# Peptides against a protein of PDB entry 5B16, part 23

Target 1, 136 residues: chain A of PDB entry 5B16
Amino acid sequence: TPSRINHNERLEFLGDAVVEFLTSVHLYYLFPSLEEGGLATYRTAIVQNQHLAMLAKKLELDRFMLYAHGPDLCRESDLRHAMANCFEALIGAVYLEGSLEEAKQLFGRLLFNDPDLREVWLNYPLHPLQLQEPNT
Target 2, 136 residues: chain A of PDB entry 5B16 as posed
Amino acid sequence: TPSRINHNERLEFLGDAVVEFLTSVHLYYLFPSLEEGGLATYRTAIVQNQHLAMLAKKLELDRFMLYAHGPDLCRESDLRHAMANCFQALIGAVYLEGSLEEAKQLFGRLLFNDPDLREVWLNYPLHPLQLQEPNT

## One batch from the design tools (peptide; aimed at target 1 Y42)

Design b2_p19_3_s3 (made by RFdiffusion4, then SolubleMPNN; from b2_p19_3, 8 letters changed)
Fold by OpenDDE base, seed 3:
Structure b2_p19_3_s3 (fold): chain B 136 residues (1-136), chain A 19 residues (1-19)
Amino acid sequence: as target 1 above (136 residues)
Amino acid sequence: SKRQELLEKIKKLLDELAK
C-alpha cells in the first residue's frame, strides 16, 4: 500500500489539475476579448506557487505546516512551496471527496476578498458573442 | 455596466499578480 506521503502527492497531482482547469474556465468566460497570451499569463499568475501559498495562508495552513514540518521549513521559500503543495492537495481532496463545484466555490472564496468580485468570478454567464461561437 | 466595472477590477488585480 502507498505511504501517506505518496497519497498526499497523488492528491497534489489531482489538485494541480483541478486548479488549472477551474482557472482556465473562469478566465475564458470572464474575458472573451482577451487573447490566448493574456489568458495564459493570468492563469500562470493565479496558479503559481507564490499565489497558491498566499491562498493557503488564508486557511491558516502555515500554522499547520510549521507544526507538522517545522524543521524542514525553516526557509521562507521552502514554506511557500510546501504550502502551495498542501493547497493543491486540499483542492484535490475536495474534488475527490466532494465535487468540482465544491472545489470551485472554495477556490473562488479564497481568490478574492471582495464579495462582489467573488460573485463575478464564480458566476460567469456566457457572453452574447460566446453564445454565437460554434461548439468546438 | 457594474459587471464590466467589476471585471476591470479583477483584471487589474490579475495584472498586479502577473508582475
Scores: peptide ipSAE 0.693, ipTM 0.954, DockQ to the pose 0.904
OpenDDE base, seeds 1, 2, 4, 5: peptide ipSAE 0.692, 0.304, 0.687, 0.686; ipTM 0.952, 0.857, 0.951, 0.953; seed 4 fails the geometry check

Design b2_p19_3_s4 (made by RFdiffusion4, then SolubleMPNN; from b2_p19_3, 7 letters changed)
Fold by OpenDDE base, seed 1:
Structure b2_p19_3_s4 (fold): chain B 136 residues (1-136), chain A 19 residues (1-19)
Amino acid sequence: as target 1 above (136 residues)
Amino acid sequence: SKREELLKKIKEYLDKLAK
């Protein structure tokens, strides 16, 4: 259905922004001494299609995609791209129907299987030099 | 510290992704 496709694309648009924002905020606070270039490099690495597709696999989106869209996803690169888009749409939907906090929690849960790493990512303590910065 | 070690691991993961 064209309307459903359009809806998914809109969710993808929203999710892309949410993923980008969350990634930026967490990197900023976790690495207070890292220069902008380094922050940007890590952000790009986190939000790249290959990585988002990897996160999407944890939700078994690969199997879903092959079942629902197999004929259109015969190439690995196509599947990866579609999975990344679907992941963004999912995050967008979680934000839209839930909250930014819920999106953050889901994203962090998928980023790190290690609960200790996840905790540091999700609940970053502020560095003393960050005390005057917005608490986002 | 434990936090420093964890941050190091996160950084290593990110470095790997960035390669």
Scores: peptide ipSAE 0.694, ipTM 0.954, DockQ to the pose 0.844
OpenDDE base, seeds 2, 3, 4, 5: peptide ipSAE 0.690, 0.691, 0.691, 0.688; ipTM 0.953, 0.953, 0.953, 0.953

Design b2_p19_4 (made by RFdiffusion4)
Pose (drawn by RFdiffusion4):
Structure b2_p19_4 (pose): chain A 136 residues (1-136), chain P 19 residues (1-19)
Amino acid sequence: as target 2 above (136 residues)
Amino acid sequence: SHEEALAELEERIRELAEE
């Protein structure tokens, strides 16, 4: 009778929705002209596990992760995939303890390497229907 | 592809940053 609640699968389950939300909102507001197709395309291109793993390496998560040796089979696939899932667990935990804005800042700073692109991603404009009318 | 979509996304964001 093992304990499955001691994993990061909980915070991964949360982080999945967290990353999905951040990508959806940012890709929504930063492209008020782009339809659902491009939005889903960019979103599915970002939430990809390989991309999330390479993005996770920027936090050196491979050095801080509790990855144990397997029975015999232990390729790079298990390690990178573990990084990918553990990253979502991390951003889920940041979303939980810290505010949502802290998840926005974390994912935003981790996405674009150029600091000049982050200022746009983090500071997304209002909706065009809100832009025309300042008050209501 | 996913790499191409990300490159396109970076270019589009860069155009907004230049404005």

Design b2_p19_4_s1 (made by RFdiffusion4, then SolubleMPNN; from b2_p19_4 with H2N A7R I13L E19K)
Fold by OpenDDE base, seed 5:
Structure b2_p19_4_s1 (fold): chain B 136 residues (1-136), chain A 19 residues (1-19)
Amino acid sequence: as target 1 above (136 residues)
Amino acid sequence: SNEEALRELEERLRELAEK
């Protein structure tokens, strides 16, 4: 059986894909006239480790990481990287044990503190996601 | 920069929210 570390790395792998997919789909439909380069710019900004670490901090994952791995995370850059990975693993777990919709909701809630922006992001018509979750 | 891109994104979303 895989070690816990291997399992977490697998969840991170899955979560990375989910985050990128959700981001891509939302940007694609929100900005139908934006060229690929512009879409990619926004996606990169959203999914980069620094930004994901900021989202992770909203869940107080920094406190968790410092408790579990404090001695190994003496540098802020190391902490950010670890937090980003942990965030990806979390999203992966939510998708795996819950649903894509649940992952979407969690991710969207964290992306924007402004309720109006969150509403636009989460509730703009997303045909592909609706097809993926027909029973939700 | 990525930070600037995020700010621009929020501005664009705000425009959509107001429509």
Scores: peptide ipSAE 0.659, ipTM 0.946, DockQ to the pose 0.892
OpenDDE base, seeds 1, 2, 3, 4: peptide ipSAE 0.653, 0.652, 0.654, 0.654; ipTM 0.945, 0.945, 0.945, 0.945

Design b2_p19_4_s2 (made by RFdiffusion4, then SolubleMPNN; from b2_p19_4, 7 letters changed)
Fold by OpenDDE base, seed 3:
Structure b2_p19_4_s2 (fold): chain B 136 residues (1-136), chain A 19 residues (1-19)
Amino acid sequence: as target 1 above (136 residues)
Amino acid sequence: SDDEALAELEELLKQLAEK
């Protein structure tokens, strides 16, 4: 059995891919006339460690990080990186133990504070994942 | 910058929300 550290690293690996995929798919369908360069720019902005750390803060993962790793996170950049990794691991775990739809919902709810923007991101236009998992 | 890109994205989404 892998150590706790190895398990977390594996979840981060998976979560990184899920976040990248979900972001790409949503941008692709939401903006059918947007150039590839724009799609890539927005994807990069969404999945950057600093942004993911901000999303992690909404889940109060910073409190967890300080409790568990306080002495090692004296630098803000170190904290952000750790929070981003933790966020990836969380998304990976949600996907692994739940579903891609659940990961999608969690991620989308965190991306935007405005509920109208959340609805657009998650529901309009009709997303292929909604068709594939009607009962989930 | 990433912040500028995110702001632009939200503006695009806002336009969609208004439709």
Scores: peptide ipSAE 0.582, ipTM 0.927, DockQ to the pose 0.891
OpenDDE base, seeds 1, 2, 4, 5: peptide ipSAE 0.571, 0.578, 0.582, 0.575; ipTM 0.925, 0.927, 0.928, 0.927

Design b2_p19_4_s3 (made by RFdiffusion4, then SolubleMPNN; from b2_p19_4, 8 letters changed)
Fold by OpenDDE base, seed 3:
Structure b2_p19_4_s3 (fold): chain B 136 residues (1-136), chain A 19 residues (1-19)
Amino acid sequence: as target 1 above (136 residues)
Amino acid sequence: SDEEVLAELRERLAALAAQ
């Protein structure tokens, strides 16, 4: 059987894809007239390790990481990277053991502190020209 | 910067919320 470390890395791999997918889908539907370059710019900013680490901090994963791995995380950059990876693994686990919807809700709640922005991000209706798109 | 991009995103979402 694979080690716990290998399992966490696998969850991170899955979570990375889920985070990018959810981000892409929401941006696509929210901004139907935005060109690919603009969509990609927003996606990059959302999914970069620095931002994911900030989201992870909202879950107090920093306290967890320092407790469990403090000696290996003396550098701020190391902590951010580890937190981002942990966040991805968490999202991967939520998707794997729960659902994409649950992952979407968790991710959306963390992305924006403003409830109005959360609502738009999570529930903005499809543009009329997008109604012919496959269910995603 | 990422911070500026995210700020712009929030502004655009706010505009959508106001529709």
Scores: peptide ipSAE 0.676, ipTM 0.950, DockQ to the pose 0.898
OpenDDE base, seeds 1, 2, 4, 5: peptide ipSAE 0.672, 0.665, 0.669, 0.662; ipTM 0.949, 0.948, 0.949, 0.948

Design b2_p19_4_s4 (made by RFdiffusion4, then SolubleMPNN; from b2_p19_4, 9 letters changed)
Fold by OpenDDE base, seed 3:
Structure b2_p19_4_s4 (fold): chain B 136 residues (1-136), chain A 19 residues (1-19)
Amino acid sequence: as target 1 above (136 residues)
Amino acid sequence: SAEEALERLRREIAELAAQ
């Protein structure tokens, strides 16, 4: 059986894909007139380690990291990277043990502090030019 | 409105992209 470290790395691998996918789907529907380059830029911005670390901080994962890994996290960059990885593992676990919908809801709640922005992100409308696209 | 919220959402993402 895999070690705990190996298990966490596997969850991180899965979570990375889930975060990437959710971000891509939401951006695609939210911005129907945005070209591929713009979509890619926004996706990169959302899933970059620095941003994911900020989301992790909202869950107070920094407190956990300092407790469990303090000696190896003297540099802010190291802490940020570790927090981003931990966040990915968390999302991976939520998807694995729960569902994509649950992962979507958690991710969306963390992305925006403004409830109105959360609503738009999570419940994106189909635009007229997207009516030909699948809605399921 | 939802449209206004979408625009604010875009701005926040754009700010992230500027980092």
Scores: peptide ipSAE 0.651, ipTM 0.946, DockQ to the pose 0.116
OpenDDE base, seeds 1, 2, 4, 5: peptide ipSAE 0.648, 0.645, 0.646, 0.491; ipTM 0.946, 0.945, 0.942, 0.910

Design b2_p19_5_s1 (made by RFdiffusion4, then SolubleMPNN; its pose is not in this set)
Fold by OpenDDE base, seed 3:
Structure b2_p19_5_s1 (fold): chain B 136 residues (1-136), chain A 19 residues (1-19)
Amino acid sequence: as target 1 above (136 residues)
Amino acid sequence: MDEILEELKKEIEKLYKER
């Protein structure tokens, strides 16, 4: 049986891909005239550990990290890295046990506190299920 | 990072206003 650490690392691996994918797709549709370099710049900023750690803080994962790993997180940089990893693992778990749509909604909700910005972000693109069932 | 994210938010805000 894999260790709990190994399990989290696997979820992190999956979550990293999901976060990058969602970010890429939304940026692609939101900015159809933006060149690859600009898209990549925005993506990098969104998926950086520092930013993901900030998103994790909105879910109070910092409290969880300190509880579970406090003695090993003496540095702020270590905490940020751990929080970012935990956030990726969480998104990975949401995708794995739920759906891409659920991961998208959670991620979008955390990305923007402003409801107007959130609405714009989440509308690009429509999930395939939403396209099939536009009234749901 | 912060500057780029703020720029992104401004660009998205423009999209919102254009709708």
Scores: peptide ipSAE 0.650, ipTM 0.942, DockQ to the pose 0.845
OpenDDE base, seeds 1, 2, 4, 5: peptide ipSAE 0.647, 0.645, 0.641, 0.643; ipTM 0.943, 0.942, 0.941, 0.942

Design b2_p19_5_s2 (made by RFdiffusion4, then SolubleMPNN; its pose is not in this set)
Fold by OpenDDE base, seed 3:
Structure b2_p19_5_s2 (fold): chain B 136 residues (1-136), chain A 19 residues (1-19)
Amino acid sequence: as target 1 above (136 residues)
Amino acid sequence: MDEILAELEERVRRLLEER
């Protein structure tokens, strides 16, 4: 329905910002000696559609998309873009209905397959605003 | 895997090893 589409687009808008923010904060604290250009390069790589689509695939969103919209997603680039948008909407929903912490945990879990690397990514110093956010 | 993302993962790995 039009209302559902509008809602998902709004969630995507929010999720885009959350992904950008979380990525920026973690890179900032993990690499205190890295210049802005380097930080920006890593951020761009993390938030690009190709990568977000890979994260979406870990959640099996590709199967969901092909089931629901297969005929409209014949091109690989179209599927990738749709998956990235859906991933952003998901993160937006997690933030909206849950918390920034929950979004952080989900995002971190997907960024690295190695649990030890996840732990490093997730447990570096938090942004001051995150310290004031509820966990649930 | 994107080359830049691979580099990032290796940098995070180094942080792990330093702990």
Scores: peptide ipSAE 0.654, ipTM 0.943, DockQ to the pose 0.781
OpenDDE base, seeds 1, 2, 4, 5: peptide ipSAE 0.652, 0.649, 0.650, 0.650; ipTM 0.944, 0.943, 0.944, 0.943

Design b2_p19_5_s3 (made by RFdiffusion4, then SolubleMPNN; its pose is not in this set)
Fold by OpenDDE base, seed 4:
Structure b2_p19_5_s3 (fold): chain B 136 residues (1-136), chain A 19 residues (1-19)
Amino acid sequence: as target 1 above (136 residues)
Amino acid sequence: MDEVLEELRRLLAELHKQR
């Protein structure tokens, strides 16, 4: 059995892809007239470590990290990076043990505190393949 | 980051109004 650390790193790897994918899909469908450069700019802003760390704070992952790894996280930048990684691992775990839909809902809920914005973000047009295979 | 995210929020708000 791989170490818990290795498992977490694997989940982080998966979660990174899920977060980027979800972000890309939502932006793509929500803004059909937005050029690629704009889409990329918004995606970068959403998935960058600084923002993911902020989302992690909403789940109190900062307290968790300080409790579990405090001595190793003396620098603010180290803590932020660790929080972002932990957030990715969490999303990866939700996707792995649950579904892409569950990951989408969790991520969307954290992205926007405003319920109106959250509703818009989550209510995007579905790809034809998603209509045929909703659990894919 | 803050400016880009705020712009995104404004865009989403506009979409909400159009619905």
Scores: peptide ipSAE 0.666, ipTM 0.947, DockQ to the pose 0.879
OpenDDE base, seeds 1, 2, 3, 5: peptide ipSAE 0.665, 0.659, 0.663, 0.663; ipTM 0.946, 0.945, 0.945, 0.946

Design b2_p19_5_s4 (made by RFdiffusion4, then SolubleMPNN; its pose is not in this set)
Fold by OpenDDE base, seed 3:
Structure b2_p19_5_s4 (fold): chain B 136 residues (1-136), chain A 19 residues (1-19)
Amino acid sequence: as target 1 above (136 residues)
Amino acid sequence: MDKILEELKQKIAELYKKR
């Protein structure tokens, strides 16, 4: 329905910001001596559609997309873009209905298959605004 | 796999070793 589509687009909007924020904060604290250009390069790599689509595949969103919209996703680039958007909407929903911490945990878990890398990524200091974000 | 992402993971791995 139109209302449902609108809701998903709004969640995508929110999720895009959350993904970018979490990425930025973690990179900032992980690499205190890395220049802005380097930080931006890593951020771009993390949040680009190609990568987000790969993360979405870990959640089997590709199966969902092909089942629901297969005929409209005949090109690889179309599927990738749709999966990236769906991933953002998911993160947005987790933040909205859960917390920034839950979004952080989910995102970190998907970013790295290696649990050691996850530990480093997730356990670095949080931005002050993250500490003040209310939980639901 | 994106070369930049691979580089990032290597950098994080080094942080893990130093903890």
Scores: peptide ipSAE 0.653, ipTM 0.941, DockQ to the pose 0.778
OpenDDE base, seeds 1, 2, 4, 5: peptide ipSAE 0.648, 0.646, 0.646, 0.651; ipTM 0.942, 0.942, 0.941, 0.942

Design b2_p19_6 (made by RFdiffusion4)
Pose (drawn by RFdiffusion4):
Structure b2_p19_6 (pose): chain A 136 residues (1-136), chain P 19 residues (1-19)
Amino acid sequence: as target 2 above (136 residues)
Amino acid sequence: SPLLERVQEHLDELVEEAE
């Protein structure tokens, strides 16, 4: 009778929705002209596990992760996938303890390497229907 | 803006890599 609640699968399950939300909202507001197709395309291109793993390496998560040796089979696939999942667990935890804005800042800073692109991603404009009318 | 164009271009690169 093993304990499955001691994993990061809980914070991964939360992080999945967190990353999905951040990507969806940012890709929504930064492109008020783009339809659902491009939005889903960019979103599915970002939420990809390989991309999330390479993005996870920027946090050196491979050095701080509790990845144990398997029975015999232990390829790069298990390691990078573990990084991908553990990253979602991390941003889920940051979303939980810290505010949502801290998840926005984390994922935003981790996405674009150029600091000049982050200022746009993090500071998304209002909706066009809100832009025309300042008050109501 | 130029910065928004660069964000879109970078996102297109990510789409190409994802394919």

Design b2_p19_6_s1 (made by RFdiffusion4, then SolubleMPNN; from b2_p19_6, 7 letters changed)
Fold by OpenDDE base, seed 3:
Structure b2_p19_6_s1 (fold): chain B 136 residues (1-136), chain A 19 residues (1-19)
Amino acid sequence: as target 1 above (136 residues)
Amino acid sequence: SELLKKVKEYLDKLVEEAR
């Protein structure tokens, strides 16, 4: 039987793939004329440890990490890496226990604080009727 | 279109932070 640590690492592995996939799909539709190199650049920026750690902070995972792993996280870079891993594990768990849709919604809510930008990310390309809305 | 531009601006900032 795997240890709790091994289980978390497995969830991280799964979550990494889910975050990568969701990011790729949304970028693909948001920027239909952007070349592969540009898409890859945006994807790298979105899924990098620094950014995922920022998203994790919105869920106050930093408080959790310091409580659970304080002695091992004395450096800011160590905390950032751990938070990114924890975020991936969380997304992996949401996908595993829920659905890809639920993971998508959670990820989108954290990516953008602005509800209008969030809506663009989550629902692009827009349905024809949505194009008539004032905030598009 | 304006909202998409703002999304792009946010992503551009992330790219710069990654470098």
Scores: peptide ipSAE 0.662, ipTM 0.944, DockQ to the pose 0.885
OpenDDE base, seeds 1, 2, 4, 5: peptide ipSAE 0.660, 0.662, 0.655, 0.655; ipTM 0.944, 0.943, 0.943, 0.946; seeds 1, 2 fail the geometry check

Design b2_p19_6_s2 (made by RFdiffusion4, then SolubleMPNN; from b2_p19_6, 7 letters changed)
Fold by OpenDDE base, seed 1:
Structure b2_p19_6_s2 (fold): chain B 136 residues (1-136), chain A 19 residues (1-19)
Amino acid sequence: as target 1 above (136 residues)
Amino acid sequence: SPLLQKLLEYLDKLVEEAR
């Protein structure tokens, strides 16, 4: 059986792809006239460590990380990076144990405090095939 | 459209914060 550390790293890998995918899909459909450069710029801003760390803070991961890993997180930048990775792992776990829809809902809820922006982000029409999940 | 513009403004802010 793999170690907990290895499992967490695998979840990070999966979660990174999930947040990247969700972000890309939403941006693509929300802004059909936005050029690739703009889409990429916004995606980068959304998925960068600093932003994901802020989302992680909403889940109080900072307090958890300092408690559990304080000795290894002496620098603020280290904490942010660790929080971002942990956030990705959480999204990966939600996708793995739940569904892409559940990951989408969680991610979208955390992305926006503004209910109007949250609503448009989460409920803007997406391509039906992009919302499908494999049965296996 | 107004909401999309608001969203763009929010995203622009994120971009600026990233720099």
Scores: peptide ipSAE 0.652, ipTM 0.945, DockQ to the pose 0.860
OpenDDE base, seeds 2, 3, 4, 5: peptide ipSAE 0.650, 0.651, 0.651, 0.648; ipTM 0.944, 0.942, 0.945, 0.944

Design b2_p19_6_s3 (made by RFdiffusion4, then SolubleMPNN; from b2_p19_6, 9 letters changed)
Fold by OpenDDE base, seed 4:
Structure b2_p19_6_s3 (fold): chain B 136 residues (1-136), chain A 19 residues (1-19)
Amino acid sequence: as target 1 above (136 residues)
Amino acid sequence: SPLLQKLYEYLQQLVQEAQ
Protein backbone atom coordinates (compact mmCIF):
# COMPACT_ATOMS: atom_id res chain seq x y z
CA THR B 1 0.00 0.00 0.00
CA PRO B 2 1.19 3.49 -0.71
CA SER B 3 2.33 5.70 2.08
CA ARG B 4 -0.02 8.31 3.40
CA ILE B 5 2.09 10.94 1.74
CA ASN B 6 1.96 9.24 -1.61
CA HIS B 7 -1.74 8.75 -1.25
CA ASN B 8 -2.26 12.38 -0.45
CA GLU B 9 -0.20 13.43 -3.41
CA ARG B 10 -2.22 11.19 -5.65
CA LEU B 11 -5.43 12.53 -4.19
CA GLU B 12 -4.15 16.03 -4.71
CA PHE B 13 -3.50 15.21 -8.32
CA LEU B 14 -7.02 13.97 -8.72
CA GLY B 15 -8.52 16.79 -6.76
CA ASP B 16 -6.71 19.37 -8.79
CA ALA B 17 -8.36 18.01 -11.88
CA VAL B 18 -11.76 17.87 -10.23
CA VAL B 19 -11.54 21.43 -9.00
CA GLU B 20 -10.35 22.59 -12.38
CA PHE B 21 -13.09 20.70 -14.14
CA LEU B 22 -15.91 21.84 -11.91
CA THR B 23 -14.75 25.40 -12.07
CA SER B 24 -14.46 25.30 -15.81
CA VAL B 25 -17.84 23.75 -16.35
CA HIS B 26 -19.69 26.10 -14.07
CA LEU B 27 -18.00 29.17 -15.47
CA TYR B 28 -18.70 28.00 -18.97
CA TYR B 29 -22.40 27.69 -18.37
CA LEU B 30 -22.78 30.66 -16.09
CA PHE B 31 -21.13 33.05 -18.50
CA PRO B 32 -22.08 32.00 -22.00
CA SER B 33 -20.97 35.28 -23.50
CA LEU B 34 -17.63 35.46 -21.78
CA GLU B 35 -14.66 34.81 -24.00
CA GLU B 36 -12.10 32.16 -23.20
CA GLY B 37 -9.70 34.65 -21.76
CA GLY B 38 -12.22 35.83 -19.26
CA LEU B 39 -13.21 32.31 -18.37
CA ALA B 40 -9.61 31.41 -17.87
CA THR B 41 -9.02 34.44 -15.72
CA TYR B 42 -11.89 33.56 -13.44
CA ARG B 43 -10.81 29.96 -13.30
CA THR B 44 -7.30 30.94 -12.37
CA ALA B 45 -8.56 33.15 -9.62
CA ILE B 46 -10.75 30.41 -8.23
CA VAL B 47 -8.29 27.56 -8.35
CA GLN B 48 -5.07 29.31 -7.45
CA ASN B 49 -3.40 28.23 -4.26
CA GLN B 50 -4.15 31.45 -2.47
CA HIS B 51 -7.85 31.08 -3.00
CA LEU B 52 -7.96 27.38 -2.33
CA ALA B 53 -6.11 27.99 0.88
CA MET B 54 -8.81 30.43 1.82
CA LEU B 55 -11.40 27.78 1.17
CA ALA B 56 -9.33 25.34 3.15
CA LYS B 57 -9.37 27.69 6.08
CA LYS B 58 -13.13 27.39 6.17
CA LEU B 59 -12.55 23.74 6.92
CA GLU B 60 -10.04 24.68 9.57
CA LEU B 61 -7.31 22.97 7.65
CA ASP B 62 -4.95 25.58 8.96
CA ARG B 63 -5.42 24.17 12.42
CA PHE B 64 -4.97 20.72 11.04
CA MET B 65 -1.83 21.66 9.22
CA LEU B 66 -0.32 23.36 12.20
CA TYR B 67 -1.15 20.36 14.31
CA ALA B 68 0.21 17.84 11.88
CA HIS B 69 2.97 19.76 10.16
CA GLY B 70 3.60 22.82 12.22
CA PRO B 71 7.37 22.69 12.23
CA ASP B 72 7.44 22.40 8.47
CA LEU B 73 5.08 25.26 7.89
CA CYS B 74 6.75 28.17 9.56
CA ARG B 75 6.11 30.53 6.67
CA GLU B 76 2.67 31.69 5.72
CA SER B 77 3.36 30.90 2.11
CA ASP B 78 4.24 27.36 3.02
CA LEU B 79 1.09 27.04 5.01
CA ARG B 80 -1.04 28.38 2.19
CA HIS B 81 0.53 26.04 -0.28
CA ALA B 82 0.06 23.10 1.99
CA MET B 83 -3.50 24.06 2.71
CA ALA B 84 -4.27 24.36 -0.95
CA ASN B 85 -2.75 20.98 -1.60
CA CYS B 86 -4.65 19.47 1.25
CA PHE B 87 -7.83 21.01 -0.02
CA GLU B 88 -7.28 19.48 -3.41
CA ALA B 89 -6.57 16.15 -1.81
CA LEU B 90 -9.78 16.43 0.13
CA ILE B 91 -11.78 17.17 -2.97
CA GLY B 92 -10.04 14.30 -4.66
CA ALA B 93 -10.95 12.03 -1.82
CA VAL B 94 -14.55 13.15 -1.89
CA TYR B 95 -14.69 12.47 -5.57
CA LEU B 96 -12.95 9.14 -5.24
CA GLU B 97 -14.90 7.80 -2.31
CA GLY B 98 -18.11 9.63 -3.05
CA SER B 99 -19.02 11.18 -6.32
CA LEU B 100 -18.47 14.12 -8.57
CA GLU B 101 -21.75 15.46 -7.31
CA GLU B 102 -20.54 15.36 -3.75
CA ALA B 103 -17.34 17.06 -4.75
CA LYS B 104 -19.35 19.69 -6.58
CA GLN B 105 -21.54 20.29 -3.59
CA LEU B 106 -18.66 20.58 -1.18
CA PHE B 107 -16.71 22.83 -3.47
CA GLY B 108 -19.70 25.02 -4.14
CA ARG B 109 -20.53 25.29 -0.49
CA LEU B 110 -17.06 26.52 0.25
CA LEU B 111 -16.78 28.83 -2.72
CA PHE B 112 -19.50 31.12 -1.52
CA ASN B 113 -20.62 32.18 1.89
CA ASP B 114 -23.46 34.00 0.20
CA PRO B 115 -26.28 31.52 -0.17
CA ASP B 116 -27.61 33.27 -3.24
CA LEU B 117 -24.33 32.98 -5.04
CA ARG B 118 -23.98 29.42 -3.88
CA GLU B 119 -27.36 28.61 -5.26
CA VAL B 120 -26.75 30.12 -8.65
CA TRP B 121 -23.37 28.45 -8.86
CA LEU B 122 -24.61 25.02 -7.91
CA ASN B 123 -27.96 25.05 -9.61
CA TYR B 124 -27.20 26.63 -12.93
CA PRO B 125 -27.90 24.13 -15.68
CA LEU B 126 -25.02 21.92 -16.62
CA HIS B 127 -24.66 19.54 -19.49
CA PRO B 128 -27.11 16.67 -19.19
CA LEU B 129 -24.40 14.06 -19.52
CA GLN B 130 -22.68 15.41 -16.48
CA LEU B 131 -25.89 15.33 -14.54
CA GLN B 132 -26.63 11.81 -15.67
CA GLU B 133 -23.39 10.45 -14.30
CA PRO B 134 -22.79 12.20 -11.01
CA ASN B 135 -20.75 9.33 -9.64
CA THR B 136 -18.09 9.44 -12.31
CA SER A 1 -30.08 38.20 -13.87
CA PRO A 2 -29.31 40.02 -10.68
CA LEU A 3 -27.75 36.93 -9.20
CA LEU A 4 -25.51 36.40 -12.17
CA GLN A 5 -24.49 40.00 -12.03
CA LYS A 6 -23.71 39.62 -8.38
CA LEU A 7 -21.69 36.54 -9.12
CA TYR A 8 -19.90 38.36 -11.89
CA GLU A 9 -18.98 41.14 -9.56
CA TYR A 10 -17.82 38.70 -6.95
CA LEU A 11 -15.58 36.96 -9.41
CA GLN A 12 -14.23 40.24 -10.66
CA GLN A 13 -13.30 41.11 -7.15
CA LEU A 14 -11.68 37.75 -6.71
CA VAL A 15 -9.62 38.29 -9.82
CA GLN A 16 -8.52 41.66 -8.61
CA GLU A 17 -7.51 40.25 -5.28
CA ALA A 18 -5.57 37.52 -6.97
CA GLN A 19 -3.55 39.98 -9.02
Scores: peptide ipSAE 0.574, ipTM 0.927, DockQ to the pose 0.907
OpenDDE base, seeds 1, 2, 3, 5: peptide ipSAE 0.569, 0.569, 0.566, 0.574; ipTM 0.926, 0.922, 0.922, 0.927

Design b2_p19_6_s4 (made by RFdiffusion4, then SolubleMPNN; from b2_p19_6, 10 letters changed)
Fold by OpenDDE base, seed 5:
Structure b2_p19_6_s4 (fold): chain B 136 residues (1-136), chain A 19 residues (1-19)
Amino acid sequence: as target 1 above (136 residues)
Amino acid sequence: SEKMKKLLEYLDKLVEEAK
């Protein structure tokens, strides 16, 4: 339904921001001497559709997509794009219904198959967004 | 650390694959 599609698009919007934020924060703390351009390069590589689709495969979203939308996803590039969007929506949902911490843990666990890399990535301190009440 | 070096190598590889 149009309503459900709209809802998923909103979750994707939120998830995109969460993924980008988490990636930025971790890179910032992990590489204190890396210039902005280098940080941005790593971030782009991490959050681009191709990579997110790869992460989505770990959740078997490809099987889900082929089941639900197979006829519309005859091209691999279309499938990757859809999987990336679905991954973003999932992260958005985890953040919305759970917490930033839960989103962080899920994302970090999916980013690396190597436990050592997961440990390094997740052990750096993260700061939650502090929203203050409007003074109006 | 060795783990950090490993992470850098991984990320560099990811960047190259993105090109």
Scores: peptide ipSAE 0.667, ipTM 0.949, DockQ to the pose 0.780
OpenDDE base, seeds 1, 2, 3, 4: peptide ipSAE 0.666, 0.666, 0.664, 0.666; ipTM 0.949, 0.949, 0.947, 0.948; seeds 1, 4 fail the geometry check

Design b2_p19_7 (made by RFdiffusion4)
Pose (drawn by RFdiffusion4):
Structure b2_p19_7 (pose): chain A 136 residues (1-136), chain P 19 residues (1-19)
Amino acid sequence: as target 2 above (136 residues)
Amino acid sequence: EEEEERLERIQEYLDELAE
């Protein structure tokens, strides 16, 4: 009778929705002209596990992760996939303890390497229907 | 204008990432 609640699968399950939300909102507001197609395309291109793993390496998560040796089979696939999942667990935990804005800042800073692109991603404009009318 | 240029770069990067 093993304990499954001691994993990061909980914070991964939360992080999945967290990353999905951040990508959806940012890709929504930064492109008020783009339809659902491009939005889903960019989103599915970002939430990809390989991309999330390479993005996770920027935090050196492979050095701080509790990845144990498997029975016999242990390829790069298991390691990188573990990084991908553990990253979602990390951003879920940051979303939980810290505010949502801290998840926005984390994922935003981790996405674009150029600091000049981050200022746009983090500071998304208001909706066009809100832009025309300042008050109401 | 600088903000639009940065947005274009983000769009280009996202197009490359989508490929």

Design b2_p19_7_s1 (made by RFdiffusion4, then SolubleMPNN; from b2_p19_7, 10 letters changed)
Fold by OpenDDE base, seed 3:
Structure b2_p19_7_s1 (fold): chain B 136 residues (1-136), chain A 19 residues (1-19)
Amino acid sequence: as target 1 above (136 residues)
Amino acid sequence: SRREELRKKILEYLDQLAA
């Protein structure tokens, strides 16, 4: 479509927000006893470049990056940063072309190889207080 | 409970990331 923009930096911008949002929501519901400081700490840990690069590696984005941009990625930190950005762009694209649910499923699948942990992360029952105050 | 143990394992993973 004429309005469709396929630019990685824009997708990265969108994907960054989606990853932050999904992480926040899942942490909030999964750990109702965690204080804000703990939630913020774990969110930062999940969305940091090093971790997102690990998730990107599961999709073999490292091979892609080295193939396409090898000379620009001579340092490990450069590769990690590039992989994290690419991962965010991918999540942004999945959200844009698909849905938040699809982005959620992909993100969860990559976060945990263990299917039991994945199930808990993706499918959480609401805490009684959360049921009583859904807008809190 | 099983769920509590799994949540604990997730926290352990997150602690590793935050270290």
Scores: peptide ipSAE 0.706, ipTM 0.957, DockQ to the pose 0.852
OpenDDE base, seeds 1, 2, 4, 5: peptide ipSAE 0.705, 0.702, 0.702, 0.703; ipTM 0.957, 0.956, 0.956, 0.956

